Peptides against a protein of PDB entry 5CWW. Designs and how they scored, part 15

Target 1, 194 residues: chain A of PDB entry 5CWW
Amino acid sequence: VPKLQGPFDFDLNPEDEQDDEVELKDIYVIGEKPRVADLMRGEEEELEMMKEDQHNGLSLNIICLLSTSGQVKICLDIDGVEAQWLPPRSKNKRLFAPPPEPPSLLTFQTFDTLKPAEVTPDGWPMFSEDATSPYSFYVTHPAGITYISLTPWVFRLESELQSDSEAGTEFRIDLLAKGQGSERDRIFTQTRTQ

## One batch from the design tools (peptide; aimed at target 1 F111)

Design b2_p30_2_s4 (made by RFdiffusion4, then SolubleMPNN; its pose is not in this set)
Fold by OpenDDE base, seed 1:
Structure b2_p30_2_s4 (fold): chain B 194 residues (1-194), chain A 30 residues (1-30)
Amino acid sequence: as target 1 above (194 residues)
Amino acid sequence: AAAEEEKRKRVLEALKKALEKYRDERIKRL
């Protein structure tokens, strides 16, 4: 039986966000891609093909959270929340290991998809996938559609996670964190018919 | 494997530190 995971704690949330006020409407999960090192246990030929496939996705789960206001939070699963199965009901009272601390998600970036004037009480923003890219998606709302791409920073972060050199890593990570580099483009805006 | 995991850990710690440094800049409003 799958173990129910959560609640998740959010680490490094922006100071101005009262988490208690953010009603979540949708969640979009981008699953981690296998690490090149884990693939190295396979045939050497598959490894060369995967190195040439410049589209090695991030070796971390990405959790995107969408609020009622159209705010998106991009979170990273640093702890690597693996699917836990409920241990079989073995009658042996194993000593109460303290309940594992709830998994923490690292808040990478927060951004709005709606202007304040577009937020409506009946508005229901939703995620939808981009079939052409695993790290791109849309936020749909009655006011409009926003395209989001994580590709610009995902590739850079994964490159650092897989880098053999420590030289310049701190500097490149600093730039990555400062810029974040997610693309956010309003591709459609509903004209208010007067 | 152990050396790669240690590097990964160091990168993630650097990321946490950098995200804390730019906490106020990580919100993009419209």
Scores: peptide ipSAE 0.571, ipTM 0.932, DockQ to the pose 0.802
OpenDDE base, seeds 2, 3, 4, 5: peptide ipSAE 0.566, 0.571, 0.570, 0.570; ipTM 0.929, 0.932, 0.932, 0.931; seed 4 fails the geometry check

Design b2_p30_4_s2 (made by RFdiffusion4, then SolubleMPNN; its pose is not in this set)
Fold by OpenDDE base, seed 4:
Structure b2_p30_4_s2 (fold): chain B 194 residues (1-194), chain A 30 residues (1-30)
Amino acid sequence: as target 1 above (194 residues)
Amino acid sequence: SLRTAPIDLEKLAKKLAELVKRRQAERKAA
């Protein structure tokens, strides 16, 4: 039986965000691209093809969370959360084993897709994929549709993750963290017909 | 304009740098 994973601990949540105040409505997961090192054990031809495809990939899982208010949280799976199965009911549950620390997700960015006036109690924002890019998606809400793209930072982060040199890494990562985050564009707004 | 929630960017940078260093070390060991 698959083990329900979670709750996740969110590292670097916004200071003003109380976990109890955020009702999640949807989750969108962008699976990691295979690492080149893991591919080197495969056929050279497959490696070359994958290298070309990897130029636009990230060797980390990205977990996007959407609240009822239309807030999007972009999280990185830095620990590599693997599918867990329920351990066979071994009778010897040591009653006192500290619960395993919940897997941590690194919050990369949190942003709104709705204006405060657009948030409704009955609103149900949803993720929708972009068929043209694995690192782009839409947030749909009755008030409008917002396009999101992670491409502004994903490539740069992957470049650092694949770098053979530690020289300047901290500086480039600092620039990445402080730089432009995800692209966000409202592509459609529902006009209230009075 | 739509809001972006502020986070501790220094901590973010640190965590990302640690991740990158870990990955680099893993590749060097392989």
Scores: peptide ipSAE 0.577, ipTM 0.928, DockQ to the pose 0.815
OpenDDE base, seeds 1, 2, 3, 5: peptide ipSAE 0.577, 0.576, 0.574, 0.574; ipTM 0.928, 0.928, 0.928, 0.928; seed 3 fails the geometry check

Design b2_p30_4_s3 (made by RFdiffusion4, then SolubleMPNN; its pose is not in this set)
Fold by OpenDDE base, seed 1:
Structure b2_p30_4_s3 (fold): chain B 194 residues (1-194), chain A 30 residues (1-30)
Amino acid sequence: as target 1 above (194 residues)
Amino acid sequence: SLRTAPIDVEALAKKLAELVKKRREERKKE
């Protein structure tokens, strides 16, 4: 039986977010790209194509959460939630292994896609994919459509995750954390017909 | 202007650095 991988604990959740106040409306998951090492069992030609593809993806799952207010939370799966199978009920030794700590998600960024005046009780934001980029997506709401791209930081983070050099890593990570350079562009705004 | 929620940048940087370190160590064991 597959182990339930949820609920997730959120690390670095904004202090102002009482979990009870944030009603989630949608979730958008950007799956990690497989590591070449995991693919090494394939033919050499597949390996070359996959190497090229590896330069274009993050070796972490990204979980985007969308609230009723149009707030987006970008989370990173730092624990690498692998499909855990429940150990077969072998009878006897309940090694009371402490229940494995629930997988934690690292909150990377939280931002609004709606202005306060655009938030309505009957409004519902939704994610939609960008067919042209796996790390870009849209947030659609009756008030407007916002384009979001994670590409500015995803590449940099992956470069650090794959780097064999410790030189400058701390500095680059600090810049990454400070920059949180997700692109956010309102591509459409619904004009309130007065 | 759309708001961005404040994040503890230092804590985030620390967590990311730990992750990078962990991944590097994992690759060294392979």
Scores: peptide ipSAE 0.584, ipTM 0.930, DockQ to the pose 0.792
OpenDDE base, seeds 2, 3, 4, 5: peptide ipSAE 0.583, 0.584, 0.584, 0.580; ipTM 0.930, 0.930, 0.930, 0.930

Design b2_p30_5 (made by RFdiffusion4)
Pose (drawn by RFdiffusion4):
Structure b2_p30_5 (pose): chain A 174 residues (1-35, 56-194), chain P 30 residues (1-30)
Amino acid sequence: VPKLQGPFDFDLNPEDEQDDEVELKDIYVIGEKPRNGLSLNIICLLSTSGQVKICLDIDGVEAQWLPPRSKNKRLFAPPPEPPSLLTFQTFDTLKPAEVTPDGWPMFSEDATSPYSFYVTHPAGITYISLTPWVFRLESELQSDSEAGTEFRIDLLAKGQGSERDRIFTQTRTQ
Amino acid sequence: SAEEKRKHTLEALKKALEKHRDSRVEKFSS
């Protein structure tokens, strides 16, 4: 039985989130690829409101177990800092009028690319893609350049990143 | 050295995101 890791602290998490934004209904994880795609796990979170949050596993989740009984507790040991994810982007997929209080939006994988996926909700369906942004970040991680890292990264963070488009809307039908 | 460069890139990303934090949150519109 491995150690339960969490609750993960969302670094740069949006402040003043509403109840239907904090409440989660689905989770979709795009695993890191071997060193084609991003060498990081991408943790996608879907709220009741239809809000989607794209998080990057900067620290890297790895194998962990609780300590053996052989280990003696040390008083001057530092408290274990909680695990962390980096909140890259957060965006709505529903208008306020489309949000149902007890809605169950769902993630779906795209057959052609793991960096594209769908959100399904009684209000409609939405296509989402993280490309090419995830490729640009991976190229910078593999960069052969001596310098310019902070400069290039600033442009990438300024980049709009993921793209999202509604493909279907259900009208006056719950 | 490659691991140090990767760590630095990820730290630079975190700092860049902090600068662009307000633009990273969006409301849906049609």

Design b2_p30_6_s1 (made by RFdiffusion4, then SolubleMPNN; its pose is not in this set)
Fold by OpenDDE base, seed 5:
Structure b2_p30_6_s1 (fold): chain B 194 residues (1-194), chain A 30 residues (1-30)
Amino acid sequence: as target 1 above (194 residues)
Amino acid sequence: SAAEERKRRAVLEALKKALAKVRKERVIKL
């Protein structure tokens, strides 16, 4: 039986965000790319196909959450939530095993896609994919369309995850965290014909 | 390897700590 994964705990949510107040409307998941080390264990033929995809994807799942207000939360699956199967019912119920901690998502970035005046009760935002990039997507709403790209930081984070040296990692990660992060561009705004 | 996995975890812990320091700045309003 598949283990029900969730609810997820969100690490580093916005300080002013009460989890109970944020109505989620959509979820967009960017699946992890296999780690180079894991690919090297496969047949030589699979290695050639992945060399053409010069954009080494992130070896972490990215979970994007979209609220009713058009707020996007970019989360990282740091625990590597693999499909967990329920452990076989071992007869030794250690009565006092603490409940397994719920899987945690690390909130990398949060940003608005709609102005407060654009938020309507009948208008809900939705994610849509960008067929040209696995790390880019759109938030579509009746008021407008916002392009989002994770590319500015994804490659840098993956480079640190795959680095052979720990030298300077903390500094580079600090710069990554302080950086602008994701690209956000309003590509279309619906003109209200008054 | 176990060493690679330890390093990966160290990077993620460093990221968590770094993001915690800039938590407010990681919320971008319009």
Scores: peptide ipSAE 0.599, ipTM 0.941, DockQ to the pose 0.798
OpenDDE base, seeds 1, 2, 3, 4: peptide ipSAE 0.594, 0.556, 0.596, 0.556; ipTM 0.940, 0.913, 0.940, 0.913; seed 2 fails the geometry check

Design b2_p30_6_s2 (made by RFdiffusion4, then SolubleMPNN; its pose is not in this set)
Fold by OpenDDE base, seed 2:
Structure b2_p30_6_s2 (fold): chain B 194 residues (1-194), chain A 30 residues (1-30)
Amino acid sequence: as target 1 above (194 residues)
Amino acid sequence: SAAEEEKRKKVLEALKKALAKVKDERVIKL
C-alpha cells in the first residue's frame, strides 16, 4: 500500500514568519529526469526517448505550492522523495523503525500570480500542466490565468549540479539567485464588466 | 528592499549547501 508522504521539512528555507499562516490550495510536482542507470533496465525504445529528454531536465524534483492568495512557492527536493510503502500487516512486529526523516525542501522562489484587488475569499487558484513543456505550467483563478516557466533557470541549475569543477560555482549560483528566476506572464485577465 | 536582499542571501547560502550535499551524495553512489 502506498504511504502518504509529508509533511515536508522547510529547514533550508529562510525563516519567513509568514509561512505558518499560508493556506495552501494546490501542489504541482515536476519529477526529476530519469537516471540513465535506472533506465538501463527498461526497454531500449524508452531509453532513447529519455536520453533526448535528459539534456533538458533537472535531476531534482520540483515541488510547487499554491496559496489561497495566488502565491506560488517553487521548492527543490534536495534529498529526493522516494516512493514509500506501508509495511505488510504482519501482526506482531511493532518494528518501531524511527519514521524516515521527511525530505528537506528548499524554497528557490516565491511570487504572486494575483494582484491584491483580485484576491477573494471564494477564489480557488489551481495548477494546470502545460502539455508542451514539463517545466511550464499555469495558475488558473477566476480573475485570470498566469503562465509560469521554470526554463530560464532549470538548465543552469542542472549544469551546476553536473559540474565537477568547484571553480566559479559561487559566482554561477549567485547569478542564479540574482536572476529573474521563473518566467511569469498573465495570459488572460477577466474583465469585470461594471 | 533590504528584506528581499536578505531573503536572496539566505536562498543563496541554502543553494550552496544543497549543491554541496547533492554533489557529495553522487560521488558516493558512483
Scores: peptide ipSAE 0.209, ipTM 0.741, DockQ to the pose 0.048
OpenDDE base, seeds 1, 3, 4, 5: peptide ipSAE 0.202, 0.167, 0.150, 0.153; ipTM 0.732, 0.620, 0.587, 0.639; seeds 1, 4, 5 fail the geometry check

Design b2_p30_6_s4 (made by RFdiffusion4, then SolubleMPNN; its pose is not in this set)
Fold by OpenDDE base, seed 1:
Structure b2_p30_6_s4 (fold): chain B 194 residues (1-194), chain A 30 residues (1-30)
Amino acid sequence: as target 1 above (194 residues)
Amino acid sequence: MEAEEEKRKKVLEALKKALEKVKKERVIKL
């Protein structure tokens, strides 16, 4: 029987956001891409077809959370949520395995997609995919549409995860964390016809 | 394999530490 995983713990939440006050409206998951090392265990023919796709993916799951206020939280699954199965009901082994710690999500970035004046009590922000990129998506709301792209930092993070060299890793990761992060562009704004 | 996994762990720890330093700056308002 598959084990339901969750709730997730959120690491590095903004200090000013009591998680208890954020009503979530939508969740967008970008599944991890296979690691080169995992593909090297397959047949050579499957390796060539997947090599072209490998250079463009993150080997971590990305969890995007959307609040009623149009705030997006970008989280990384750093623990690697593997499919857990319920242990077989063996009558006699009280394996006091400590309950596995709930999987933690690392908050990479938080950003608004709506101005305070655009937030309405009846607002329903939603995610939608971008067919041109697995690391780009839209946030749609009655007030407007915002394009989001994770590509600027995803590529750099994956390059560090795949690097054989420890030299300069801390410096490059510090630059990644201090960078602009995700691209955010309001592509459409609903004009209130007065 | 073990060396690669250990390297990945080090990168993720470095990322966690880097994000902690800039956590207030990683909240972007409009």
Scores: peptide ipSAE 0.575, ipTM 0.929, DockQ to the pose 0.817
OpenDDE base, seeds 2, 3, 4, 5: peptide ipSAE 0.573, 0.572, 0.575, 0.572; ipTM 0.928, 0.928, 0.929, 0.928

Design b2_p30_7_s2 (made by RFdiffusion4, then SolubleMPNN; its pose is not in this set)
Fold by OpenDDE base, seed 5:
Structure b2_p30_7_s2 (fold): chain B 194 residues (1-194), chain A 30 residues (1-30)
Amino acid sequence: as target 1 above (194 residues)
Amino acid sequence: SEKRKRVLEALKKALEKHRKELLERDAKLL
């Protein structure tokens, strides 16, 4: 299991560890947008600039992982948000405070961008950004280019995270989880020049 | 917030509960 020596300990659910040695090749991070409530404490002028970006992005970091096989994992940084809300644990540096547990990632979705016949040992899929949306990106591979968009679920999840209503939350989240995942479209396929 | 924590725990639970169905959904090759 390639331990991503990153700032995130991928507590990939041990059940996800049973999938083949997913050699990770690339990582794409979508940073959390600041929460509107945190902005309300700032100067009124900063509020106007952020109002125009009406697309209230997710108040969670999203970590996308890409394997050599073209498998994409869309992960959410759950603990990063908890750390922002946990009052700074009292400055009593107990000399033996265990190192802060690295943020746990929740795998939201896993899918392939390559067909089995397109997977090559020397294949190097890579992420590339979509300049038109922070929640859309491409997976580029010599066999083809796949467009991915998180927009089908990101805004709905953010709506639940910002909701003051406790009623029906579990039900709506269950519907969200079972609902339409990320959009995935092959926009280009390299025709093997016969 | 306690609310956000509850939402995320509910999401975790839902994803775990529906894992098989989600894998079948997402296994569709392009």
Scores: peptide ipSAE 0.603, ipTM 0.943, DockQ to the pose 0.715
OpenDDE base, seeds 1, 2, 3, 4: peptide ipSAE 0.601, 0.601, 0.602, 0.601; ipTM 0.945, 0.945, 0.944, 0.945; seed 3 fails the geometry check

Design b2_p30_7_s3 (made by RFdiffusion4, then SolubleMPNN; its pose is not in this set)
Fold by OpenDDE base, seed 4:
Structure b2_p30_7_s3 (fold): chain B 194 residues (1-194), chain A 30 residues (1-30)
Amino acid sequence: as target 1 above (194 residues)
Amino acid sequence: SAKRQRVLEALKKALEKHREELQKRNAKLL
């Protein structure tokens, strides 16, 4: 039986407590690609195929959260949440191991896909995948469709995660954090026929 | 690895440092 995982602690500063009232409607997960170090355990041929795939992947899970207001939150699973199974119910009152600290999600970026005037109380924004890229997706809402791409930063972050060099890491990470982040483009807007 | 952890810690710190600037950018793109 799958173990219920969560709640996730968002490493949201308390100044984002205004975001805690945000009703989440959808979740989009981009699974981690295998780390190069983990690939070194396989055959050399698998390593080459995965190297081509690694140029376009992140060795961290990405969790995208979507609110009723069309706010997207891009989170990184820095703790590496693995699928857990419920331990077999052995009859022994095993002392509740202290609940494992909930996995921390690092919020990389938060942005809106809807204008305030487009937000409706009954609005149901949803994620949909982009078949052309695992790091691109759409937010669909009755008011419009927004394309999102994580590609502008994913590759750069992965390059730092794979780098053996400590030289300049802090500087490059600072530049990455200061960057524009994810691409967003409203590809369709529903014209309200007045 | 210890290196990966350091990268992630650096990222966390950088995101916190630039939070206000990032929020302003995100608001402006609407």
Scores: peptide ipSAE 0.557, ipTM 0.912, DockQ to the pose 0.718
OpenDDE base, seeds 1, 2, 3, 5: peptide ipSAE 0.557, 0.554, 0.555, 0.554; ipTM 0.912, 0.911, 0.912, 0.912; seeds 1, 2, 3, 5 fail the geometry check

